Peptides against a protein of PDB entry 1LOE. Designs and how they scored, part 8

Target 1, 181 residues: chain A of PDB entry 1LOE
Amino acid sequence: TETTSFSITKFGPDQQNLIFQGDGYTTKERLTLTKAVRNTVGRALYSSPIHIWDSKTGNVANFVTSFTFVIDAPNSYNVADGFTFFIAPVDTKPQTGGGYLGVFNSKDYDKTSQTVAVEFDTFYNTAWDPSNGDRHIGIDVNSIKSINTKSWKLQNGKEANVVIAFNAATNVLTVSLTYPN
Target 2, 181 residues: chain A of PDB entry 1LOE as posed
Amino acid sequence: TETTSFSITKFGPDQQNLIFQGDGYTTKERLTLTKAVRNTVGRALYSSPIHIWDSKTGNVANFVTSFTFVIDAPNSYNVADGFTFFIAPVDTKPQTGGGYLGVFNSKDYDKTSQTVAVEFDTFYNTAWDPSNGDRHIGIDVNSIKSINTKSWALQNGKEANVVIAFNAATNVLTVSLTYPN

## One batch from the design tools (peptide; aimed at target 1 N142 L173)

Design b2_p22_7 (made by RFdiffusion4)
Pose (drawn by RFdiffusion4):
Structure b2_p22_7 (pose): chain A 181 residues (1-181), chain P 22 residues (1-22)
Amino acid sequence: as target 2 above (181 residues)
Amino acid sequence: LSDVVDLKFLPEKVRVGFSATS
């Protein structure tokens, strides 16, 4: 049995239990992944590796994460590229920016990726995004093309509360985001 | 949103994090 838990309700200026990659930094008690600036990537990882499954027993971890996040764009129309919560190898480094969200390099399945991410995608990329063109939440496994998506209407500058849960008994990954009101 | 995801494709130990692009 192994458990890992943490909570950070207000980020401080020297959050030593996070690894920052790209432009990720903490400001005014928030984790800032990108400023409202063109062509940039920011990532932050919890510093401890987490045991998510075991090869000797074949057991897989149950887990829950929750967080509040804000996307603040210049207006409701010109908004790119989005935001992910991801599970990746211990040595993960930033991948392709833009519509690949710092996490993937291809539309096609890439076994060497070994990452699953939940995306909160604010820019329609014709090549791989749902053709309806809506902003959406997706589950990505080793590809930027989501295996599953749900349209989501972005509320610019507003707090969204998200819970992602994995039940090891069903292998169900559930994602909930709520806007207050 | 939900789906069935098998995590056995990952290494036994992983890191979690956030990423964003603009």

Design b2_p22_7_s1 (made by RFdiffusion4, then SolubleMPNN; from b2_p22_7, 7 letters changed)
Fold by OpenDDE base, seed 3:
Structure b2_p22_7_s1 (fold): chain B 181 residues (1-181), chain A 22 residues (1-22)
Amino acid sequence: as target 1 above (181 residues)
Amino acid sequence: LSATVDLRFLPDYVRIGFSATR
C-alpha cells in the first residue's frame, strides 16, 4: 500500500504545536498522515494561526515554506490519492469525500471553503485531473479542479524537496519540487 | 509550477497544514 511520510524539520513539533485530525500522527522527526487503510483521512495543522492578510490595510503577507516528503508506493495497483499542503480557515475540519484529498468536499468550485491547496496527486480521477493521467502537482483554489498543474515523475521511496512561495506584490504562488542527487 | 492567486478571499487569519487520503 502507498504511504506518505514527511520529515519534520522547519515546522517541527518542538517549534510549533500540531493539531492532528483523523489518522495523522508524528514520530520523532516524521509526520505520517494516513494508515494503510482505504477510506481514511489524516491531517495535521500547525496550531498557531497565520496572519495571511490584513483586511483593514489590504496588506498581504509574503511567505516561503519548504518541506520534504517520501511516498512509498510498492504496489502500482494499490495506491492512495496523494497529499496536499493547504491554507484554510482556523476551524478547518477534515473532509471525507473520496478523491478530494481530505481538503474539499465536492468536485465543484466552492467559495465557502476558503481554501488554497497545493496537491501532490498520485491517483488519476477522470472527472477532474489532467487528462494525460500523469501524477501531478496542482494549485487548487476552492476546488479539487486545479487552476494549474504540472506533471511530476514520482521517485518511489525517495525524498522530494518542496518549496512553496507566495509573492504578495504579484499574487504569484510558486511551487517547486526536486529530487536531490 | 505557478499561478496567480489573490489571497484576499481568505480570512485574515488561517491555519496551514497537510492532508492525505487513502
Scores: peptide ipSAE 0.769, ipTM 0.974, DockQ to the pose 0.678
OpenDDE base, seeds 1, 2, 4, 5: peptide ipSAE 0.760, 0.755, 0.775, 0.759; ipTM 0.974, 0.974, 0.976, 0.974; seed 4 fails the geometry check

Design b2_p22_7_s2 (made by RFdiffusion4, then SolubleMPNN; from b2_p22_7, 6 letters changed)
Fold by OpenDDE base, seed 4:
Structure b2_p22_7_s2 (fold): chain B 181 residues (1-181), chain A 22 residues (1-22)
Amino acid sequence: as target 1 above (181 residues)
Amino acid sequence: LSATVDLRFLPENVRLGFSATR
């Protein structure tokens, strides 16, 4: 049976050094994070740690990252919860599944999480998601409840180009998503 | 979409990753 799945395109095993967690795996062209079964968490970490800020100087890194993902969601009655880009401690492990996207454990702010995420949320969780019920992009800080969100119209099976940038001078994190013509 | 985030609450060293759930 066809189920919702998430994959990062143009992402092969020889392209990046990855730490796979849960059900994540790679093919020649894709990093696939979900299996066609319920109650799964699939994660993949870039193996190389990033020095994102320096406690001695107080300096914070500027960064830009981009990726292309595809969502296949043929089953409208069994929708996957979502896909997430995240920044977390080097020893991060899969967290709560389902609506917590394998990245968080609570809708309450939890400083011990030490995690920032950009979610591409495909399932409406009434307890914390925007009330309009739209699929959305969210910026999450130590909580699955986003500090900001924006509706996004999923194009099923199409490649979405994402750019995530952080400006250290302003502390502004920006996210853009486009579908190429 | 944007938000203001002071990243200094993170560890100095972090990993980037992807996650998906169903």
Scores: peptide ipSAE 0.776, ipTM 0.975, DockQ to the pose 0.678
OpenDDE base, seeds 1, 2, 3, 5: peptide ipSAE 0.760, 0.753, 0.739, 0.756; ipTM 0.974, 0.973, 0.970, 0.973

Design b2_p22_7_s3 (made by RFdiffusion4, then SolubleMPNN; from b2_p22_7, 7 letters changed)
Fold by OpenDDE base, seed 4:
Structure b2_p22_7_s3 (fold): chain B 181 residues (1-181), chain A 22 residues (1-22)
Amino acid sequence: as target 1 above (181 residues)
Amino acid sequence: LSATVDLTFLPDNVRIGFSATR
């Protein structure tokens, strides 16, 4: 295509029940989140809620999740804003688009958001992104302004393997991205 | 990439998803 797109490969409708929001949809091969037009939000949620912690006991879950995505970004004039993994309330709906990635509404910390995200940001937003302008991975807590980031070299059209892990004992969230050979 | 995150501000039950924008 001639527009930037984000897709999760090897993700078919038979693998997991999904709630589609905005322009998100699936094929046999992939989950596609972006429409080939400007100003779009595409989301997909796993339909099953996750008991991520227990407020009565204080116990917090450990988790590891992995996925593979492909970015096609042939159009340098109309680059997409980014792709995001997120954790949010069960009734979450698409939030602000563009640089807010459909997940947040503010660069300021907003606890009412109740959202944690890992962004794979392909567009430099001067108001909150790292000043080096690099495409980057970010960890976002109740704000589009990441609490930590790391530059990421995009390999256009190639499958990127992502692993996101949370250690409840240390409260450390870890993100890795690799391009397998 | 890593960060320390206290997840206890979240609801007990959440959903995980993906989002993309342009």
Scores: peptide ipSAE 0.765, ipTM 0.974, DockQ to the pose 0.673
OpenDDE base, seeds 1, 2, 3, 5: peptide ipSAE 0.732, 0.734, 0.754, 0.742; ipTM 0.970, 0.971, 0.973, 0.972

Design b2_p22_7_s4 (made by RFdiffusion4, then SolubleMPNN; from b2_p22_7, 6 letters changed)
Fold by OpenDDE base, seed 4:
Structure b2_p22_7_s4 (fold): chain B 181 residues (1-181), chain A 22 residues (1-22)
Amino acid sequence: as target 1 above (181 residues)
Amino acid sequence: LSATVDLTFLPDKVRLGFSATR
């Protein structure tokens, strides 16, 4: 039986309007993105578009977003591929599943993707992941192959707090993950 | 973890979201 799942805790339909895609769904307090079965893609979009930059002025937005997620992966032999936060065109649809995390379609840079993602990758894909095989956080730009990564020690079933910030003055995207006491 | 990203390749308006696969 498949048991690995990803969910955003303290997140429900009363808190934010969502566009559900694939197998994503909400309960009162959770956004759950996966079924406990193989070969699934679950996504959820914030329904409100974000004006991330202005092509007329060149101004780019600063932003900070935070969320808390839980990974339940008791089966070490059959883990899910990963969980991702992403920024994409308003009409974005689920992309390739598995190691592509439902967000990308290629390990090669593809400008037509128009997608930036922060991955929390729980499966080692030899073709593009860091060679140490660690679970990791990655920053992805138009490719599943991260432009930068950091090893991350999963605490199974525990809530991880994530903060993602972008500084428009420096163009630096910063990701932090902590497990509260 | 950080990286330098030029976001101007994105559309002016985007959506934020979450995804998970297995």
Scores: peptide ipSAE 0.771, ipTM 0.974, DockQ to the pose 0.679
OpenDDE base, seeds 1, 2, 3, 5: peptide ipSAE 0.745, 0.737, 0.743, 0.744; ipTM 0.972, 0.972, 0.971, 0.972

## One batch from the design tools (peptide; aimed at target 1 F85)

Design b2_p24_3 (made by RFdiffusion4)
Pose (drawn by RFdiffusion4):
Structure b2_p24_3 (pose): chain A 181 residues (1-181), chain P 24 residues (1-24)
Amino acid sequence: as target 2 above (181 residues)
Amino acid sequence: SNFLKELPEKVRVGFSATTSDALF
């Protein structure tokens, strides 16, 4: 049995239990992944590796994460590229930016990726995004093309509360995001 | 089948975000 848990309700200026990659930094008690600036990537990882499954027993971890996040765009129309919560190898480094969300390099399945991410995607990329063109939440496994998506209407500048849960008994990954009101 | 078994036993978790010229 192994458990890993943590909570950070207010981020401080020297959050030593996070690894920052790209432009990720903490400001005014928030974790800032990108400022409202063109062509940039920011990533932050919890510093401890987490044991998510075991080869000797074949057991896989149950887990829950929750967080509040804000997307603040210049207006409701010109918004790119989005935001991900991801599970990746211990040595993960930033991948392709833009519509690949710093996490993937291809539309095709890439076994060497070894990452699953939940995306909160604010820009329609014709090549791989749902053709309806809506902003959406997706589950990505080793590809930027989501295996599953759900349209989501972005509320600019507003707090969204999200819970992602994995149940090892069913292998169900559930994602909920709620806007207050 | 469990997709988490495609990953190593130990992993890291985190957040990522990107922007592009489409932001403006």

Design b2_p24_3_s1 (made by RFdiffusion4, then SolubleMPNN; from b2_p24_3 with S1Y E9D K10Y V13I)
Fold by OpenDDE base, seed 2:
Structure b2_p24_3_s1 (fold): chain B 181 residues (1-181), chain A 24 residues (1-24)
Amino acid sequence: as target 1 above (181 residues)
Amino acid sequence: YNFLKELPDYVRIGFSATTSDALF
């Protein structure tokens, strides 16, 4: 049977060199992370390393990024597993698939992961997802179990415009998602 | 405390997505 595909039609304001991992690839119009095939992991990284903070001074960077993604599911009631924006070590490789979104390996906090993610989770995993079962946006710090979540209604096949901003002074990560009409 | 300090000083940013047999 057919399954869900995840694509990005716009990523960042500028052209970037990309590192593709797993099943991720790009065309002139789209970055495709997964095709409509089960049991896949697809990732794409901006090739340029980012100095996100300085361990000697303690200074932390502010940042704002934007992108547009599309989820295409043949059955809107059967959408798995999810899509994520993540920040990780420069030599990061694909991690556990399925509900771990190719980014984490544990629902328990693991400082050695050194990974922060914003998940757009389309599938309910009873072991760690919010009990209401809603599709959701989550903030993940060294664990697939989000430290904070908000319900999100997927519009199948529609472009979702996302803005992610981090304020170092307040330690607040802001995520906005809109479907233009 | 700043949760970005749980990252290395230098990082890469990217996107990831997965599918599985949980499609039923």
Scores: peptide ipSAE 0.733, ipTM 0.926, DockQ to the pose 0.657
OpenDDE base, seeds 1, 3, 4, 5: peptide ipSAE 0.719, 0.723, 0.717, 0.721; ipTM 0.931, 0.920, 0.921, 0.930; seed 5 fails the geometry check

Design b2_p24_3_s2 (made by RFdiffusion4, then SolubleMPNN; from b2_p24_3 with S1E E6L E9D K10Y V13I)
Fold by OpenDDE base, seed 2:
Structure b2_p24_3_s2 (fold): chain B 181 residues (1-181), chain A 24 residues (1-24)
Amino acid sequence: as target 1 above (181 residues)
Amino acid sequence: ENFLKLLPDYVRIGFSATTSDALF
């Protein structure tokens, strides 16, 4: 039986150099994070480090990024585990798989993780996910347990356009997801 | 505190996805 695959068909306005980890790879302009097999972790990082803030001055960067992802699930009822946009230390490596999305290791807050993520979570993990069981977008700060979530209706096989923006002045991370008609 | 101040000054941005036995 085939499993869910996660891919990104568009990332950034221009072609980027990527560091691939786990099972992640590219073909032309498609980034495939997982194939339709069980127990996989796939990651891809923009190769260039980003000066996200200055600890000497306290200045924090603003940023806007966009990408388009596709989830292909042969069985729409069983879609696991999800995919994540994340910001982490330059030497970041794949973390715990499954429900931890390859980005975190605990539901408990761990400042040493130094990782912020936007999860597009397709599988309900009773221990930390919203109790309604909905697939959701979540903001994760040093924990797989999101500090904020919003239900999201997956459209299997359809391209989802995502825009993620951070406003340093307001400390607000904005996530927009749309399925074009 | 700004979320980004929880990170190092220099970071990398990326994508991650997982699958598991939970599919079955």
Scores: peptide ipSAE 0.727, ipTM 0.925, DockQ to the pose 0.656
OpenDDE base, seeds 1, 3, 4, 5: peptide ipSAE 0.707, 0.706, 0.719, 0.717; ipTM 0.923, 0.910, 0.920, 0.923

Design b2_p24_3_s3 (made by RFdiffusion4, then SolubleMPNN; from b2_p24_3 with S1M E9D K10Y V13I)
Fold by OpenDDE base, seed 2:
Structure b2_p24_3_s3 (fold): chain B 181 residues (1-181), chain A 24 residues (1-24)
Amino acid sequence: as target 1 above (181 residues)
Amino acid sequence: MNFLKELPDYVRIGFSATTSDALF
């Protein structure tokens, strides 16, 4: 039986150099994070480090990024585990798989993780996910347990256009997801 | 505090996805 696959068909206006981890790979401009098999972790990082903030001055960068992802699930009822945009230390390596999305290791806040993520979570984990059981977008700070979530209706096999913007002055991270017709 | 200050000064940005036995 086939499992869910996660891919990115667009990850910026220009071709980027990527560092692949786990099962992640590219075919031309398609980034495939997981194949349709169980128990996989796939990651891809932009190779260039980013100066996200200055600990001496306290200044924080603004940023806007966009990408398009596709989830292909042979069984629309069983879609696991999810897809994540993340920001982490330059030497970051794959973390716990499954419901931890390859990005975190705990539902408890762990400052040593030094990781911020936007999750597109397709599978309900009772221990930390919103109790309504909805697939959701979540903002994660040093924990797989999101500090904020919003229900999201997955359209299986459709390209989702995502824009993520951070405003340093307001400390607001904005996530936009749309399915074009 | 700005939550990006939870990060190191220099970071990498990326994408991650997982599958598990939970599919079955």
Scores: peptide ipSAE 0.715, ipTM 0.919, DockQ to the pose 0.663
OpenDDE base, seeds 1, 3, 4, 5: peptide ipSAE 0.696, 0.696, 0.703, 0.707; ipTM 0.924, 0.908, 0.917, 0.921; seed 4 fails the geometry check

Design b2_p24_3_s4 (made by RFdiffusion4, then SolubleMPNN; from b2_p24_3 with S1E E6L E9D K10N V13I)
Fold by OpenDDE base, seed 5:
Structure b2_p24_3_s4 (fold): chain B 181 residues (1-181), chain A 24 residues (1-24)
Amino acid sequence: as target 1 above (181 residues)
Amino acid sequence: ENFLKLLPDNVRIGFSATTSDALF
């Protein structure tokens, strides 16, 4: 293929209704986030809102989610821009494209964004990405500039299994990625 | 402060991906 595609092939045990935004769509039991064109933003949201914490009681939810994604690029040495798992306000809309991954609008911390993301970043942006230039997994809080990153070796065209867990008691977000095949 | 308290009480979870001229 001429254009890099990002897709989710497994969402977990529960089937959810989806809200598609931008170029996102489903086909062949896959959630495809990008079309074969330049300068696209594709998103998909689980339609059901989640009560993730309670401002009256202060209680915060624990969660564990898993999914399988595939990046399919025609050139393994030129893959842009990446994809994210994100949590945002119920009325969230696509944000800035390119290196902002359709989720953020600034490298500066912006509390009004009210967005947390786990990025799987395939393209080095000098202004905010780790200086080593490696593809990486990042945890983003109200900014495209990650609060923490870890180098990640992309296996082009292969399924990556991801587990993301949040422990409210410890305030720790855990991300695991494996290539089983 | 817990990460999630930076968000509204009610949220949606989703996926996002982008492409750019760098792909061509």
Scores: peptide ipSAE 0.722, ipTM 0.922, DockQ to the pose 0.650
OpenDDE base, seeds 1, 2, 3, 4: peptide ipSAE 0.715, 0.720, 0.691, 0.716; ipTM 0.921, 0.925, 0.907, 0.919

Design b2_p24_5 (made by RFdiffusion4)
Pose (drawn by RFdiffusion4):
Structure b2_p24_5 (pose): chain A 181 residues (1-181), chain P 24 residues (1-24)
Amino acid sequence: as target 2 above (181 residues)
Amino acid sequence: AIGFSATGNAKIEVVNWSFSSSLT
């Protein structure tokens, strides 16, 4: 049995238990992944590796993560590219920016990726996004093309609360985001 | 590893974060 847990309710200026990659930094008690600036990537990882499954027993971890996040765009129309919570190898580095969300490099399945991410995608990329053109939440496994999506209406500047849970018994990954009110 | 990533032209912030896992 192994458990890993943590909580950060207010980020400080020297959050030593995070690894920052790209433009990720903490400011005014928040974890800032990108400022409202063009063509940039920010990533932050929890510093401890987490044992998610075991080859000797074949057991896989149950887990839950929750967080509140804000997307603050200049207006409701010109908004790119989005935000991900991801599970990647211990040595993960930033991948392709733009619509690939710093996490993937291809629309095709890439076995060497070894990452699954839940995306909160605010920009329709004709090549791989749901053709309806809506902003959406997606589950991505080794590709920027989501295996599953759900349209989501972005509330600019507002706090969204999200819970992502994985139940090892069913292998169900559930994602909930709620806007207050 | 777990973490967050973001790209584009909008400001993206995480206000709080919690995580728990159990491998049995």

Design b2_p24_8 (made by RFdiffusion4)
Pose (drawn by RFdiffusion4):
Structure b2_p24_8 (pose): chain A 181 residues (1-181), chain P 24 residues (1-24)
Amino acid sequence: as target 2 above (181 residues)
Amino acid sequence: TTYTLSDTVDLKANVPEKVRFGFS
C-alpha cells in the first residue's frame, strides 16, 4: 500500500515542491502556466514521483485530483491553445507547443509518449479537433487526437473547478468541471 | 454549469509504474 497526497490552496513565491518547465512560475498566490502572450509553453510538475501501478501484483492506483483554474483571454473570440492536467514518465520534458499543448508531438498514437492528459482545449485545430469546431474537454492517451471529447463553453476570466478521478476497479477516468452559477 | 466526461483508460497499458502529475 502506498499513498501520495498533497494540497496547495495558495501558491507561494518559492513553491519548492513543484518543478517548473517553460514559463511556469507562481505569482500573487497563483500557479501561472502562461501569461497572455504569444507562442509560449509553461508546465509545472509535482516533485515526487507517484506509484500509479505495480508490475509484481498488477494492481493499479485509484486517484483523485481537484483544482480551480482560470483562463483569461483578451476577449471571448481570440483564445488559444489550452490547458492540460497530465500523467507522464518521471523524466517528462515539454513536447511540441501550440495546439499540441506541450505534451504531445503527433496526431497519431505514439507508444513512446506514455502520457495521458485531460485537455481543456480552447482552439480548434482542423487537423485533429472535433469537426464541430467547439472548445472542449478531451481525454488524450498518447496522441493529441482525443479518444473522447465534450463541448464546453469557456467563461473568460472565471474560476472553473475541476475533479478528475480514476477508479482502478473499472478503469473509468471521470472529468467534471463546473462553473459557479 | 457542469460539464462531465468519462472513458475507460488502462493506465497499466499506457504508462510506467512511477510517473509524475503535472499541468501544461

## One batch from the design tools (peptide; aimed at target 1 I71 F123)

Design b2_p25_4 (made by RFdiffusion4)
Pose (drawn by RFdiffusion4):
Structure b2_p25_4 (pose): chain A 181 residues (1-181), chain P 25 residues (1-25)
Amino acid sequence: as target 2 above (181 residues)
Amino acid sequence: DGYYRIGFSATSNNAKIEVVNWSFS
């Protein structure tokens, strides 16, 4: 049995239990992944590796993460590229920016990726995004092309509360985001 | 064996992306 837990309700200026990659930094008690600036990537990882499954027993971890996040764009129309919560190898480094969200390099399945991410995607990329063109939440496994998506209407500058849960008994990954009101 | 990391990633042309709070178990 192994458990890992943490909570950060207000980020401080020297959050030593996070690894920052790209432009990720903490400001005014928030974790800032990108400023409202063109062509940039920010990533932050919790510093401890987490044991998610075990090869000797074949057991896989149950887990829950929750967080509140804000996307603040210049207006409701010109908004790119989005935001991900991801599970990646311990040595993960930033991948391709833009519509690949710092996490993936291809629309095709890439076994060497070894990452699953839930995306909150605010920019339609014709090549791989749902053709309806809506902003959406997706589950990505080793590809920027989501295996599953759900349209989501972005509320600019507003707090969204999200819970991602994995039940090891069913292998169900559930994602909920709620806007207050 | 089976160790991974979790984290956040974002890219932007014009939007500021922040995490207000975070918990994991």

Design b2_p25_4_s1 (made by RFdiffusion4, then SolubleMPNN; from b2_p25_4, 7 letters changed)
Fold by OpenDDE base, seed 5:
Structure b2_p25_4_s1 (fold): chain B 181 residues (1-181), chain A 25 residues (1-25)
Amino acid sequence: as target 1 above (181 residues)
Amino acid sequence: TGYKRIGFSATSNNSEISVVSVSFS
C-alpha cells in the first residue's frame, strides 16, 4: 500500500508541509497550538493526506508516530483544556472548543465524524470524563467520550515524549508517555 | 476514499500548549 513518512525536529516560520488552523502557528522552532489566554483553539495538519485504507485490497495501514509536547500553565492546579493527536477526514476543520478539544462536537457516538483521537486531557468534564477526576490519556473514536482511558500525571511545563503505534493486523492502538529525567 | 489527514489539536483557557518535534511513519 501507499506509505507516508515525515519528520519535523524544528518547526520553521514558513513550514510548508503543515496546514495551520485556528490559533495554531510556529514560533521559536515550536508548533504553538494555544497561548495562555481564554477560549483558544489551535490545530495543525500534515499537508499530505495519508492513505489508511485500500478499498481494492481491504488493507489497513500500520503507523507509528512519535512526538514531544509541552503544556505550560500558570500553576499545576488549574489547567484547561487539553491536547490531542488525531486522524480525521482530509477536509477537517476545527470543531467545538473547550472540553471537546477542537476535535469533536458530542459525547454521543457519531459515525459521520470519521475521527479518531488520542487525548491528553487536563480538565475534568463531568458529563463524559472518568469519574475519578484524574487527568488522563484517552482513546476517542467518533466521540469525546473515550472508549478507554488511563490516569496521567501532568508535569507542568515539562516535555512529554509520546509514542503512538497502530497495528492493523490486531487492530490495537498503543500509547506511551514518558517524562525524561 | 481511504485518505485521512493527521494532526494535532489543543484547546485552552489558560495554558500554552506546543509541540517540540514529531515523526510519522
Scores: peptide ipSAE 0.816, ipTM 0.973, DockQ to the pose 0.958
OpenDDE base, seeds 1, 2, 3, 4: peptide ipSAE 0.811, 0.809, 0.811, 0.809; ipTM 0.973, 0.972, 0.973, 0.972

Design b2_p25_4_s3 (made by RFdiffusion4, then SolubleMPNN; from b2_p25_4, 7 letters changed)
Fold by OpenDDE base, seed 5:
Structure b2_p25_4_s3 (fold): chain B 181 residues (1-181), chain A 25 residues (1-25)
Amino acid sequence: as target 1 above (181 residues)
Amino acid sequence: TGYKRIGFSATSNNSEIRVVSASFS
């Protein structure tokens, strides 16, 4: 069975296994997706394509991804827009910014997107976000409008540890987020 | 067919968003 794995504990200046898009870059051993400026979009892709579906057997791959991220805002009450882990076509490019998180272009389901994302959304967009206005974790399939969400309390400037696992046999995606400190 | 790329994306008007570490298997 074909499989791909990687582990990056420090993001160096010559990180050749990443494709940087938009404002994404590495500095101080961190992957910086956005700068603290207006209208910024940053992405980074793992350079090797992942074999998700086997056309011969019909098998869909299991996966587990773990990562640590930080949102560093000037204050806790005005934080825009959010962060995502996503899976997209191999030739994927940055999409619409702002509330679309650089991953989608519509709140309507668009099968041609072929994109799945787990969002960590810090800004309430009336047109598609949960009506309670809470910051939230969401699962997005071909749309910025999540198929499922859960309220999430941002700790500004703190490292969040995330684990995302997909079980192909059960078709279940699990997400966990913790603040260890 | 059957191949995808994985990655991170972020947008902002005022925040620096960073990834500290990442793994995939």
Scores: peptide ipSAE 0.807, ipTM 0.972, DockQ to the pose 0.955
OpenDDE base, seeds 1, 2, 3, 4: peptide ipSAE 0.802, 0.802, 0.806, 0.798; ipTM 0.971, 0.971, 0.971, 0.970

